# Ledger of designs, part 305: peptides against a protein of PDB entry 8BZL

Target 1, 228 residues: chain A of PDB entry 8BZL
Amino acid sequence: SYDRAITVFSPDGHLFQVEYAQEAVKKGSTAVGVRGRDIVVLGVEKKSVAKLQDERTVRKICALDDNVCMAFAGLTADARIVINRARVECQSHRLTVEDPVTVEYITRYIASLKQRYTQSNGRRPFGISALIVGFDFDGTPRLYQTDPSGTYHAWKANAIGRGAKSVREFLEKNYTDEAIETDDLTIKLVIKALLEVVQSGGKNIELAVMRRDQSLKILNPEEIEKYV
Target 2, 242 residues: chain B of PDB entry 8BZL
Amino acid sequence: SRRYDSRTTIFSPEGRLYQVEYAMEAIGHAGTCLGILANDGVLLAAERRNIHKLLDEVFFSEKIYKLNEDMACSVAGITSDANVLTNELRLIAQRYLLQYQEPIPCEQLVTALCDIKQAYTQFGGKRPFGVSLLYIGWDKHYGFQLYQSDPSGNYGGWKATCIGNNSAAAVSMLKQDYKEGEMTLKSALALAIKVLNKTMDVSKLSAEKVEIATLTRENGKTVIRVLKQKEVEQLIKKHEEE

## One batch from the design tools (peptide; made by RFdiffusion4, then SolubleMPNN)

Design b1_p27_6_s1 (from b1_p27_6, 9 letters changed)
Fold by OpenDDE base, seed 3:
Structure b1_p27_6_s1 (fold): chain B 228 residues (1-228), chain C 242 residues (1-242), chain A 27 residues (1-27)
Amino acid sequence: as target 1 above (228 residues)
Amino acid sequence: as target 2 above (242 residues)
Amino acid sequence: SAAEEELRKLELEFPTGGVNEVQVVRP
């Protein structure tokens, strides 16, 4: 059975392990990204943290560099490997090129890494999709998505994970130039989008905001509630 | 599907890694390990299953390992795998100390091992480690900490948790009795005994069957102490009197 | 190096802990 081998083509041209990795992503908590005019926003569904779990350790949004952050859906342990590699590349780029990475550059790096794991013998694909947001050095906000296959695209807004379909449908309907006219409206849009799949209010949302020429800010629950 | 359970860790059609799930199942049959975070310390409590009277070396600590001056761990699962991982933890911690001239932060030690675990779930020709770990530690960044890691390479910080046999029941009990913000090390010890008494398949809890270690701060230094049998006996006695 | 220090800071600030959401643990 061709579906039992490490990432090989089926007779009909499918890479089953890549497709199955995408199924793993669909089981992950929902993440949403929105590009505003001068802001990028990531939101993630906080799965009900076990009562005794330390919330500090359960983060789904992380910085890759000062100008880039990432959310992911799927296997957290796999994501950590990707994050570590991306962080090293960001620092390496600063040292060698003397400029921070563009969001596209680091996305392409991550995508290439993922792609290699779909083609390397004895390796399974990464079970993660990622939303990568940030600012290029020219101040342009960017949002990219990458999947287990190593494909990547630029987006105005997108979602990944278990609730991605519903969130995307919401964004397709509600993402307008008017809806992102201000930073606050952009944040509100992300929260509203997540609330399509998150039953409990602002307490179950992790939200990160990066404004032009500003550092990544993770909003606390109180700050999130102001937008609800 | 049984088709994906026998080979190298690959995704099932549903996106599951069955070899990781099976490794976690194996851990469910291991001796119980508890971790409880208190305001003034953190503890590990582990079931001793191999009380063989003919064991020449009474390892005072069969399941609790000191990793460095600021961290200890307990293990549930395959003993051989546990030995490899605990040794690796010590090496990682030592290499960090040598490189940076400061102790490794607790979470960084956990993540470093978790990356190794993850690799054994992604690379061909390797099986997942059949081990879950509880970590206790202190560092200058976050103070007292408790972590759990599993065969997938996932980890989390906890106020209290359990791995191994009857872990679900233990966690349920911990959720009921753990008082956030009010947990002293003394109360944590009592809670550990209470939970172990109910979750261990023993008619009567005895000090011989339980290992307990505490991690505290004294005079600006971390102190890791394995409780003496007499101390454990006293804790059990107190529990029986309540 | 400065780069190594920045990496250390990022690792400390942004932990990658979590619950395994994909694997079904049999009760």
Scores: peptide ipSAE 0.361, ipTM 0.755, DockQ to the pose 0.840
Fold by OpenDDE base, seed 2:
Structure b1_p27_6_s1 (fold): chain B 228 residues (1-228), chain C 242 residues (1-242), chain A 27 residues (1-27)
Amino acid sequence: as target 1 above (228 residues)
Amino acid sequence: as target 2 above (242 residues)
Amino acid sequence: SAAEEELRKLELEFPTGGVNEVQVVRP
């Protein structure tokens, strides 16, 4: 009975609940992250918002702090818990260390949180992967990915969710120094990558851009269409 | 090491949380609740199923609860779970007011409860709440608002939506008849009656089986009003004449 | 506190609502 299992090792050494949480992530909307020279870009597939739903309340990209934002794939309610904890940590760090978090620091914090939920017998893993982007205080753009297991790595570009395989294959072929030479080219790369899996044009993409020493900017559909 | 808690909601091999899905299924058997956002107000309409003549106190509102001066909710699902959650909503709202000396923003109250719901899907010894809620409210940030939350801890804002029995059919009707930007509270009330008449498995819609609450702004204050039975009768009569 | 204010601002600007994409809701 799958209703009674805790995160335990199988005889062959698998943590099935972690693997199954990864399957939940694969069912989520596709998210893409790309690190440019002086820009980080997040793109997310917008599932067609139900007619009569308020689009304001359906967001896949959020700020953790002024210098860090996150996209996720998987269970939205699980993501909210992670986001809330991360936001508190970002503020706590500012108070105690008197500097903003590095992107690596907050990623490690999130990863540690996720890992603890894989080791507690009284909890299930988080059903989310996250792309975390931002700028360190030295102005270096960063992109990290974390998964339900609590692992994390730095990336030049990556994707998560249902279309992640196709998007990653696209990025592996098309991510070059020339392709990220300018901010606009970097944005275009993200949009093109998402269009590999998104059937309808710019209206079905949520896009966020963070430039060096600038706040997170969510692009409106009209701005996105300029790059299509 | 905390003992194996067999009540922990866990992932299936396909990444599904079946206990959450089963809780949602249970809500599908509950009485219908509607929410409609208008330009000049927001309303909740709920099916009243427990019309027992032997009930000593006919509660004016069985399914619609005032949360604070600016918010109300309706509930579909397990009554005992609903009572717990509505009490928590009131407590959260009151604590916020005491702490910040201002009313809690509508969405923040919704999210606070959703975090509780989510916890019951992740922590051992817990089962999901078998309850969906519709929230109506007003705040200075977004004006009139309508939200829906489910057992998973997810929520969304809506112009119009339905939970409980025949919710899919109700939502379909709302999609057809809801006119964006042109919805008055009066038209919303008429739409609510129309949808309930078709959604409720009754031969004839009666005022005794329907609860309606409206939230409006009058002189810079929020007014939450449960419609009197006579008012509901008039709405039903008007619908039958059209 | 300034920290609490920033947290509240983030919550308002970046809501975390949405439909559950993993769970099958029967119509």
Scores: peptide ipSAE 0.337, ipTM 0.742, DockQ to the pose 0.769
Fold by OpenDDE base, seed 5:
Structure b1_p27_6_s1 (fold): chain B 228 residues (1-228), chain C 242 residues (1-242), chain A 27 residues (1-27)
Amino acid sequence: as target 1 above (228 residues)
Amino acid sequence: as target 2 above (242 residues)
Amino acid sequence: SAAEEELRKLELEFPTGGVNEVQVVRP
């Protein structure tokens, strides 16, 4: 049967498909984002890659543009659709406005896309949350979060996925001005936060760093171990 | 609950997409397909179930499809769905070549199809494709490559993997016998025969029931070759002598 | 176009593969 209306209100005012999409996110690998003074850091839990799987193809952090990257939790295939649309928008913005997108702009675009999939006939919500980080043209570091509903907010630090609650509790206690005083301390904070839910050290963490006026850098396991 | 598994692909209360899971279950009953990456090439080995005596010796690969000069795939699942997807792969590859005057990178072809698969899991009135694919290819970026994709639109790169019937057992065997960094195409072929012999639901492995394709590089060109029945027979014979 | 080249570069550099972590695949 063709379901014309997939996401509808329940009698008690719930959008169950959105709530259930959030449950899909909770099953995803944990991702954490932290905004430092002049740095943004994303960290993701690496599940043990199958022995014969190519680790190169298992990525949870991706660039949307030179100044923006994102991590996600939930359905990887759904995330790819969002990433592709966001990348096109980033390039379109460069062509039409002649400047890179702000982190807020692209977040709002992604959020709007997600929201449409909660309201459009014959479409289910995206089963993903995303942490979007980057720098605005003025050099201001930004961190945003989106969820399956299409809501978005700016954060100093946040987490998504299966271990998000524990990681958030850690960040609430440990995110201070002193803890982000340097780039290295900020990176260390992200690693420590992930270690609340990740067993065994730097080998099970994917870490991305974006500094002011620098490109996205994915740290290798050896580099991560220096902070553990 | 039956309400979430019988309708268009929607989330269950637990955040699961049951129609995708059911599509994957259906693939588990399809013929076995193996992929193995070697240092000097990559191969696909697939179970041939439709042995029609009247099929003219045109060794039409039932399950292995050439996509372009640099890529091939094997399929497990619903034949009609597979035909649609393999045709789409060829079209995507050709359009890319025409647009950019260079072959499509292997992973980009895989992801393009995966986006189509994903759409059939998200849009109303659509069902997931009941097909998993193994892809073999070569490009200038990553050399020889092996990928697997499923009905969800997810994919991954592999050194060796299996889809279809008894895939879990096959993967276990591959994990035991695959030697990273030391795998030659010759050794990979032997390993493929070994695994198929144990995982195919047949009393005895025969060349008529196995399709094998290899992808190699010769003089700076990709060569995709389907092994002749006699070559497969020789591989089986060698395995039986060990 | 320059935009198309950048998109191709991003797609190549940042793969979007992975394990389906949400769906229970019965072996």
Scores: peptide ipSAE 0.329, ipTM 0.729, DockQ to the pose 0.800

Design b1_p27_6_s1 (from b1_p27_6, 9 letters changed)
Fold by OpenDDE base, seed 1:
Structure b1_p27_6_s1 (fold): chain B 228 residues (1-228), chain C 242 residues (1-242), chain A 27 residues (1-27)
Amino acid sequence: as target 1 above (228 residues)
Amino acid sequence: as target 2 above (242 residues)
Amino acid sequence: SAAEEELRKLELEFPTGGVNEVQVVRP
């Protein structure tokens, strides 16, 4: 069976291991990203942390650099590999080009990495999708999404993971210029979008905000509740 | 589908890695290991299964390994895999120390090994490690820490957790009895004995069948100590009197 | 190096731990 090889084309032209990696992503916790006017916001569904688990160690939003952060859905261990490689590339870029990466650049790097893992006979695809947000050096907010195939696109708003369909439907209806007119409204939009699939309000949401010329801020539960 | 069971690095149609799941299942049959974080220390407690009178080496610790001056781990799963991973942990920690002239942060050591585990789930010709680990440690960033890692390369920090045989039951008991913010090392030791007494497939808990290590701070230094059999006996006796 | 320090900082501030969400772990 062609699907038994790590990543080969089926007779019908399908890359089954890539498709199956996408199924792994669909089982992951929901993540949402929204680009505002002068803000980018990432939100992730917090799966009920086991009572005895340290919440600090359970993060789905991470910085790649001072100007770029990422949320992911799917295999956490796979994500760590991608994050590490991306972080190294961000630092390398600063050293060689003497400027931070653009969000598109680092997205393309991640996408290329993922794509290479779909063509190697000795490797399986990464079981992750990622939302990558940040600011370019000119102050332009950006949002990109990648999938296990290595495909990437720029978005105004998007979602990944198990609740992505419902969240995207909400965003398609509610993402307007008015809805992102202010930073606070943009944050509210992300929270409202996540609440389509998250039942217990602000306690089950991880939220990260990056404003123009500011560092990544992870909101605490109390701060999130102010927007609910 | 069974067709995906034999290949180590293949997603199922549902996006599952069956070899990783099977490795985790195999660990469920291993001896029980517990970890409990306290305010003033952290401990590992492990079941001893291999008590053979003809063993030439009196293993003071069968399942608990010192990694460096600030960290120790306990292993559940395939012994040979465990030996490889514990050796790698020691090497990683030592290389970091040499490179940066400071001890590796606890979580970074855990993640470094987890990246290795992950690689064995993604690269062809490799099988997952049949091992889960509990890590205890201290660093200047987060103080006392407890981590768990599995064959997938995932890890998490815990206040208390269990791996190996009857781990689900142990975790349930820990959830019931663990008092967040009020756990002393003394109370943690008592809790460990309580949980092991209920989860080990023995009629009566004995000190010969239990290994316990504590990690504490004394005069600004980390102290890793394996409890003597007499100390464990006293803990068991105290539990039986309650 | 400054780059190495930044990487270490990121690793410390943004851990990538979690529970397996995709794999079925039978209790």
Scores: peptide ipSAE 0.352, ipTM 0.746, DockQ to the pose 0.816; fails the geometry check

Design b1_p27_6_s2 (from b1_p27_6, 12 letters changed)
Fold by OpenDDE base, seed 1:
Structure b1_p27_6_s2 (fold): chain B 228 residues (1-228), chain C 242 residues (1-242), chain A 27 residues (1-27)
Amino acid sequence: as target 1 above (228 residues)
Amino acid sequence: as target 2 above (242 residues)
Amino acid sequence: SEAEKRLRELELEFPTGGVNEVQVVRK
């Protein structure tokens, strides 16, 4: 029966559909996340929007709740499904627990969702990785990454997508306590990291900043250029 | 490679969904549809291919569908798939209206359908829809809007775009001639005729082969109007005189 | 509900449109 997408183990113990989903992620635009002391920053490679495309509709950074933001790499349509479910869960949590989700909680939820799609008959894996940033209720900044397998980890800094390797290498070298000492320095670090793979400076970068006890702010190109 | 081609919801080794790509290729052979956003309105222009004399119903619009009072769409691809999707759009819009007592925002209607399309790329036993859509609409949030969606469940907002046959050439022409901030509905109509005249493989563009709908605001109400054949003839004539 | 309102606001504020970066659109 050709009708069932089955994620099955290879003889060598590999889940090919998960690996192939990871290849889809690698083709996606680069996203970077950095956790500062009192700030979390997401940056995404903004591919040149087609001249006639409305830039408003092309976003790779979205809020899941007031305290949580997500960037992704891979299949945008797949990401939308994950985002929608995560948003519903955030609201459900507020209703049932009377507190916003922790960043870990919502990450785990997303990870579990992804994992189920790797094991459920008739479903393919999600072709996305995500960087999830935000603040817990105690004001602790958090950064998590998820991949198509449903694996997740906490990070100080990380990157996903086509340029992720180069960006990670940069972050490994340049992420220091000094480099994140201030909010501005943290933002600068993200921009510098993205510039390793993005050409033409601040015009091709989308940046989102969430400071402690503040709402998510998406920086405009002019604001980004100040950090370049 | 062939094993991945036959299964509807499987990634290739390169992370591609071949069935989605094949659906998009099929759409490339469909009749051309254009959308152009203007300051004072938005329009759809579509190639009319099926002029059968024996068709009992004078379809005023074969490819343009009214979705609700504030939105319309045009389709390129498999007709049966298009019918299913346009019906779903109408249902989604109506359910929203009933639930919230206000019209669905344009982008939300587009995304709702895109989620359906996406599902047909991820769940076993389903194939992608062989349809791309252009959406025109007005809402209180963003005013006049133009969207495009494809079989993958992806979408985007556009100032001007094209789907179907010779869409790449049409988009190139639109990029050249579209003037941001200065586009009137009148100029958009002229541009639509210009592009269709070049992209349709016809020696002479005729009003019988073109469907055009405009969406405007009059006295605080959205007006969706399919242009009469005479109006289209006048547009073509004006273009030929330039 | 407040929850529904918030969900709608998020959908409006953060659209999920884009270009298919993974799929090859044959020109």
Scores: peptide ipSAE 0.383, ipTM 0.749, DockQ to the pose 0.805
Fold by OpenDDE base, seed 3:
Parts: C-alpha cells; structure tokens; sequence
Structure b1_p27_6_s2 (fold): chain B 228 residues (1-228), chain C 242 residues (1-242), chain A 27 residues (1-27)
C-alpha cells in the first residue's frame, strides 16, 4: 500500500501526501481574495470563536510586509511556519535588493518552500493553501494562490477552504469590471461571496483591505456591517 | 483508518494527522488543568495526582512551572515531554531577554514553543509531544494573558479554559459561570474550585489534590504565587458552605 | 536591527493562534 509512504510517487504517478494535504485544506475555514482596480481584499470565515476564546489571537489574515498580506486555509500551525519564513524573506529582500518584494516574488518563495517539503522523505507537505495579495512597487494590485504542492497562479479572484467551491461559483458569476469599479464595490463583492457559506452574517467575517499606497487595514465588525 | 495509526505523522486520505489526534486523546486522560483570566490577575489550577506521602513536603509544584518573572505554565500529558517543553520555554525566554534586554512577550513565548511542537508533527522520525499547556502571563503589550497550546502547535488566547481529564465538561461550566468583564481574581479562584470539584473524579475535593498559582501585578512588578495548602483549604471550605 | 524589530512587530500585530479545524478531537 503506497499510501503509507511519506511523499513518494504512487505507481500511477500520484503524490498521495500532497493530495491528502489538499484534503486538509478543504476542511479549513473559507478564505476569499479579490483583486480590484486599486484595491485588494481578503476575507475569511470566522468560525464561531468559543465564548471564552480571545478573538485577537485567532487571526487568519496576516501581513507579510507592508505591501503584502496573506490568508490561508488548513493547518494553522503549518501556516505559521510559512508566514515566518516569508516575513524573513521580505526583510532580507529589502536589505539586499533595497526594494520591497513583488507579490509574485514572495509567492514564488512560498511556493518553493512548499515544494521542497513535498520532495523530502523526512517531511510531510504543508497542510495549507494561501491567498497572497498586495501591491507591487509600481502600484499594481496582485492576487496569488498557493497550494500544498507548491504550485502558484495569479488570480482576479479566488477562494480556498471548506466553502471554496461555492464561493468560486459565486465569483465566477459576479466578478465583472462593473463589480470592482470602486473600492467599496470590491469590498461588497468579497462580503457577498463569503455570505454564500457563512450563515451568521457579518459578525463571522474577517476582512482585510489593502488600497494602493496604503497599509493593510483589518475592518472591524461595525465597518463590515456597513457593506452588508 | 488504522493504516495511518502506526507511522510517523503523515496525512490520512481525509487530510487528518492521526498521530496528533492520538496525542490529544492521551492528554484527555491526564490530570485536569484550568486557567482563568481576571481583571486583576490570572490563575492556574491543576489536579495533583501524585500525592506520595513520602514526597518531601517541599511545596514543589508538580504541574505548575515558573517560566520567567512574568510567566508560568501548567501542563497536561506525558511528564517527560512536559519537562522537555518547560525547559525549552525557559531557555527561549532567557535567550530573548539576553538578546533584546527585555522580557519576551507572552504570546511570542507561546508561539516559539508552538513552532517546536509543529515541527515534531511535520518532520519524519519524530512524534508529536503528548502535552498541552496552559500559559499565564503579564506583559506591557496586552497585560494579563491566558493561552492554551496543544500537540499540533496550535494555540489560542482564552478568558478561561481547561485541559486534561473532563476538560470538555469543565469548559462548559466555565462558559456558564464566567462573567466577562466582571471577573475578579477572587471570583476566579472560587470558580476554579467549583469547576474542579465537579470535574475531578474525586468524592471530595481536598487541598492536597489541587495546586493553584496566581499571577498578579504589585507595585509595577509581576508576582507569581503558589497558594499555600491552607489557602486552598479555605477556598474549598468556602465553596462547600455556599 | 531594523529588520529584526520589524519582524517582532509583525509577530505582535498578527497573532497566529487558531482552532484545530482539521483534527477531530473525540469528545
């Protein structure tokens, strides 16, 4: 049974541990990313935090640098490792190249890291997918997705996690130039997309907005409700 | 399902890490530890199972460990694993202090250990730590804090939580009785006794079977105090009289 | 260093706590 080996090829060419890591991602909370004209927006499903849990410590959206942020689905502990590595790379890049990373660059770095963990017999893959958004130095908004395999692609909009299929279907229907014409409309689009899978309304959504030449802003519940 | 039970921590076809789940199950059989955050302090209460008459009455906290001047933790699970992790916490805190000339923020200490735990779930030839921890601390950033971490390397901040035996029932009771924003350390202590009395598989709660530590701020300094047996007895007595 | 300081700030500002969403803990 080839299923018991660490990340090795099956006779039919499958990397089962990578596929199984993708299954872990599918069990994670839903995250959505949308690229607007001059804005990038990340939204994440807030699972009902246990009444006694501090919501502050349960963040699914994090900054990698001033111009890049990331949402993820899957194993949070795995994500932390990736985030830490990415943050270090962002700083290293600033020091060595004297410019912030492009969104593509840091995505590629993360993807390469993930890929290496799929090739070592002594390691399991990362059980995470990530949506990476931000602005390049030239002010171009970018959205990328990575998966446990280490693949990455650029997107206009995408979703990961448990409700990703439904959210993607919504985005495929509703992502138009008109729908992202303004920053507010773009934010509304993300919220509407998440509401396809989130039953309890705006209180169970974490939303982060990065506008051109602005820092990452995490919206509070009251701010989110204004868009609902 | 059993095919993935015996090997290094790998994903099941369903994306589960069974070795991590099994580690968590093992912790469920450990002595109960609870933490409660109050406005004026934070506490840990732990079940003491190894009451050996021959243990030198040197008030050795078996399950509560001071990590530095501003933090303490309690452990549920494999004792040997707990000792390793507790030592590592102390080392991390000390290295940080030496490097930055300031105490490590509470959450950063927790995350540093969680990264270690996570690594033991990802690298071949390693098993997860069979330990969950509760952390109490104070720092200048967030004040009094309570955290929980598990074998997966996940953690969370809590107002009140419980690990170990009957933790689910304890958490349920905490949810019912914890009053957000109104919790004093005194009320937290009373709540701790109440919960332990119901969750510990003992006919009668005794001070010998409970360790309690409080973390407070006095004159701009953190004070970590393990309650004396007499103090615990008084708390138990008070509970029995209500 | 400035870089180290920034990394520390990011860690403080963006906690990575969470709930085990993938693992089933038998209650």
Amino acid sequence: as target 1 above (228 residues)
Amino acid sequence: as target 2 above (242 residues)
Amino acid sequence: SEAEKRLRELELEFPTGGVNEVQVVRK
Scores: peptide ipSAE 0.378, ipTM 0.746, DockQ to the pose 0.810
Fold by OpenDDE base, seed 2:
Structure b1_p27_6_s2 (fold): chain B 228 residues (1-228), chain C 242 residues (1-242), chain A 27 residues (1-27)
Amino acid sequence: as target 1 above (228 residues)
Amino acid sequence: as target 2 above (242 residues)
Amino acid sequence: SEAEKRLRELELEFPTGGVNEVQVVRK
């Protein structure tokens, strides 16, 4: 018999499949997000790409729209489904409301999608957490996190993936108004945070920057090394 | 751990999808397929295992499939699953062409199938496809391309890679011998023969047991060609002389 | 449509390939 009820409560009230999906996230590459004053920055650990692999195809940071981007930890194939759905929603919102989504709106959409997969028969939870950053139409920078359960919160800074604990501890100590006073300092903070868990410096970091009224910029390795 | 082995694809306590891992294990026992990207083309080479003398239809290509005018793939794993997926690839490519009046970009075709594969890992009552694919193609965006996809719905672009039996050993050899930036299709063909000769569980490599397809550009058109047996024999002979 | 065009552009610009980080390939 196909267990139709994939995600069910345990006798002690736990949703094991959600918890286990969170374990999948913990095995993923580390991602970090930081909200600055007029900038949002995402950084992701680049695992050593196989020598013969095309690096172009290995990305953990993606745009959802012109004003929103996302990093994730966990199952890449699961992430693609979420990204595609989110992108469609962003376009739909533009068509129906005639404005880009707020970062909170699209986060809530993603969270709702994830939550449905924790409660629907015949579906397992998504094995991903996401950091969603961007700017609202009013120019306010935002950072949100969502997990396999569909829970989401706004953050000043946060991390997900295998090194998340160490990175969060670093951010808790080092995230100050002074540390994010400038765009460059904010970028530097993200890099320093990632270096807590990433070896070999800037070559193993993927970094994306979004400034107010600007498009998402993925930094090349040389640009990253400038901040190390 | 065994509790999660027999159920619909669900997470283990450690966050693993065992059914996907088991599908990948099954593929490891399939015939070897390799792909090599060159500056002037891309190739697939596949082991032909089922040579039944009584087969009336000489399958010119058992494991290599033309998807559209600009793409081909090779498969490793369950044949029935492969047939379903290759058909779906053709349909996706054709629908895109009809809708947009231009060929589907190579990576988009790969991702479209990967989303299907992923769905079979997430929805109840379904098992993962027991198939990995290598894709070769050309498009105006990135030129010649080589991709690999697995049962999880993950994919990646490659300069050279291998799936199926002894794939790890093959990849190791490819890493040693692949010369980045200097790879011609001719050298890629030679490398393919070299790797297959070492990785196939045969005493002697023969043209009957190897399928090779090349994808090139001629006069602004993509040309997908399956090598004739005589051509493969010549490649093997050249390798033996070296 | 403009929406469809934008979706295609995003797909091209941001590939979603990768290596399995959670799954262990048993050899």
Scores: peptide ipSAE 0.389, ipTM 0.752, DockQ to the pose 0.829

Design b1_p27_6_s2 (from b1_p27_6, 12 letters changed)
Fold by OpenDDE base, seed 5:
Structure b1_p27_6_s2 (fold): chain B 228 residues (1-228), chain C 242 residues (1-242), chain A 27 residues (1-27)
Amino acid sequence: as target 1 above (228 residues)
Amino acid sequence: as target 2 above (242 residues)
Amino acid sequence: SEAEKRLRELELEFPTGGVNEVQVVRK
């Protein structure tokens, strides 16, 4: 009877399809986000790309707009749908409101989209969690997380995916004002956090940095090694 | 019987809507929310369950939402469902304001949302919202008001009520201690702390685990205020001394 | 519109983000 892909309540009040989607997220590669003082950093575990696979085509961090980027854990195909919808909304917002979206706004949009897929017939929940980072127009750095249920919260730091528990535990211990005092220290914190679950060092980390009033920068492996 | 549990909201042979009942069961596991109507104001008190060190903002309000200048609500149940419903409440209130150039009456806002909830129990391919709400408000028609709504689309006005975990026990306590016509906001706050202390599944009530909002009238304007942690601490301390 | 602006102000002041308490496995 699981074949009808309808999210319904169990007798004990559970939405099994949402819970199963969360399990799909837990199987995904680990992603981490950290908000610094004037910087936001996303890091993602790079699974060893097959030798013949074009690394250019495997990205887990993407821009939604000039001021917002997203990492995700879970089903990549599902993530693509969410990313596309979010990008359209960012542009629509610019046209209608004449300002870029706030990070909170676009997070709420994504969350609402996810929620609708938990309540509509013939639709399954999205099998993704997302870390959404960026800067509001006033220059405030933001970090948000969404899950398959459509919930969202603002974070100083958080992690999603397979190694999320270990990474969060690390961040809970090591996220201090001193640890994010500079941009470089913030980047280092993200790398150290990912190294809790990534075995082969800096070569298996994708890292994106957005500084205040700057565009998203994806660091190359050589740049990452400078921090490790 | 199993056929009715796994499908869209349909009637059982006994005329029950099991998906609505299951949604209510989900709400029973949510954090406790209290509402108390006083002569000089109304309040919402809610349990905070999610205290994470890495949260960016001290959520002044995890479960209490301002809807407009004259109304607020608290939620028990699925947070994502609650977010959708609270946004809808705000939209309804603003559309009314634009159309009539007056704030929406409290009961009308509650009813409008209840119609939406009901629709999600009747239309094929939809599940009920796993959310109950408490509404506090003031309008020129009825003054201070407290309402409760559930996944079925039913609502009612209350002098005091509770939703979420241990709601039945809380309601029983409220029935015992609520004094009609004599309830001040101060006494209501004390009662809220008393009930939460007994109904929350914690060894000791702490200010970090409780959020309280009050709605009052000052100089002909509605004031909605979330109590500061220090104020909640004082209320708890006073209760412990009594 | 003024209404849209007010909705945004309310959303900023009182964000609706939350944790799904129903699915959080009580450890």
Scores: peptide ipSAE 0.143, ipTM 0.600, DockQ to the pose 0.027; fails the geometry check

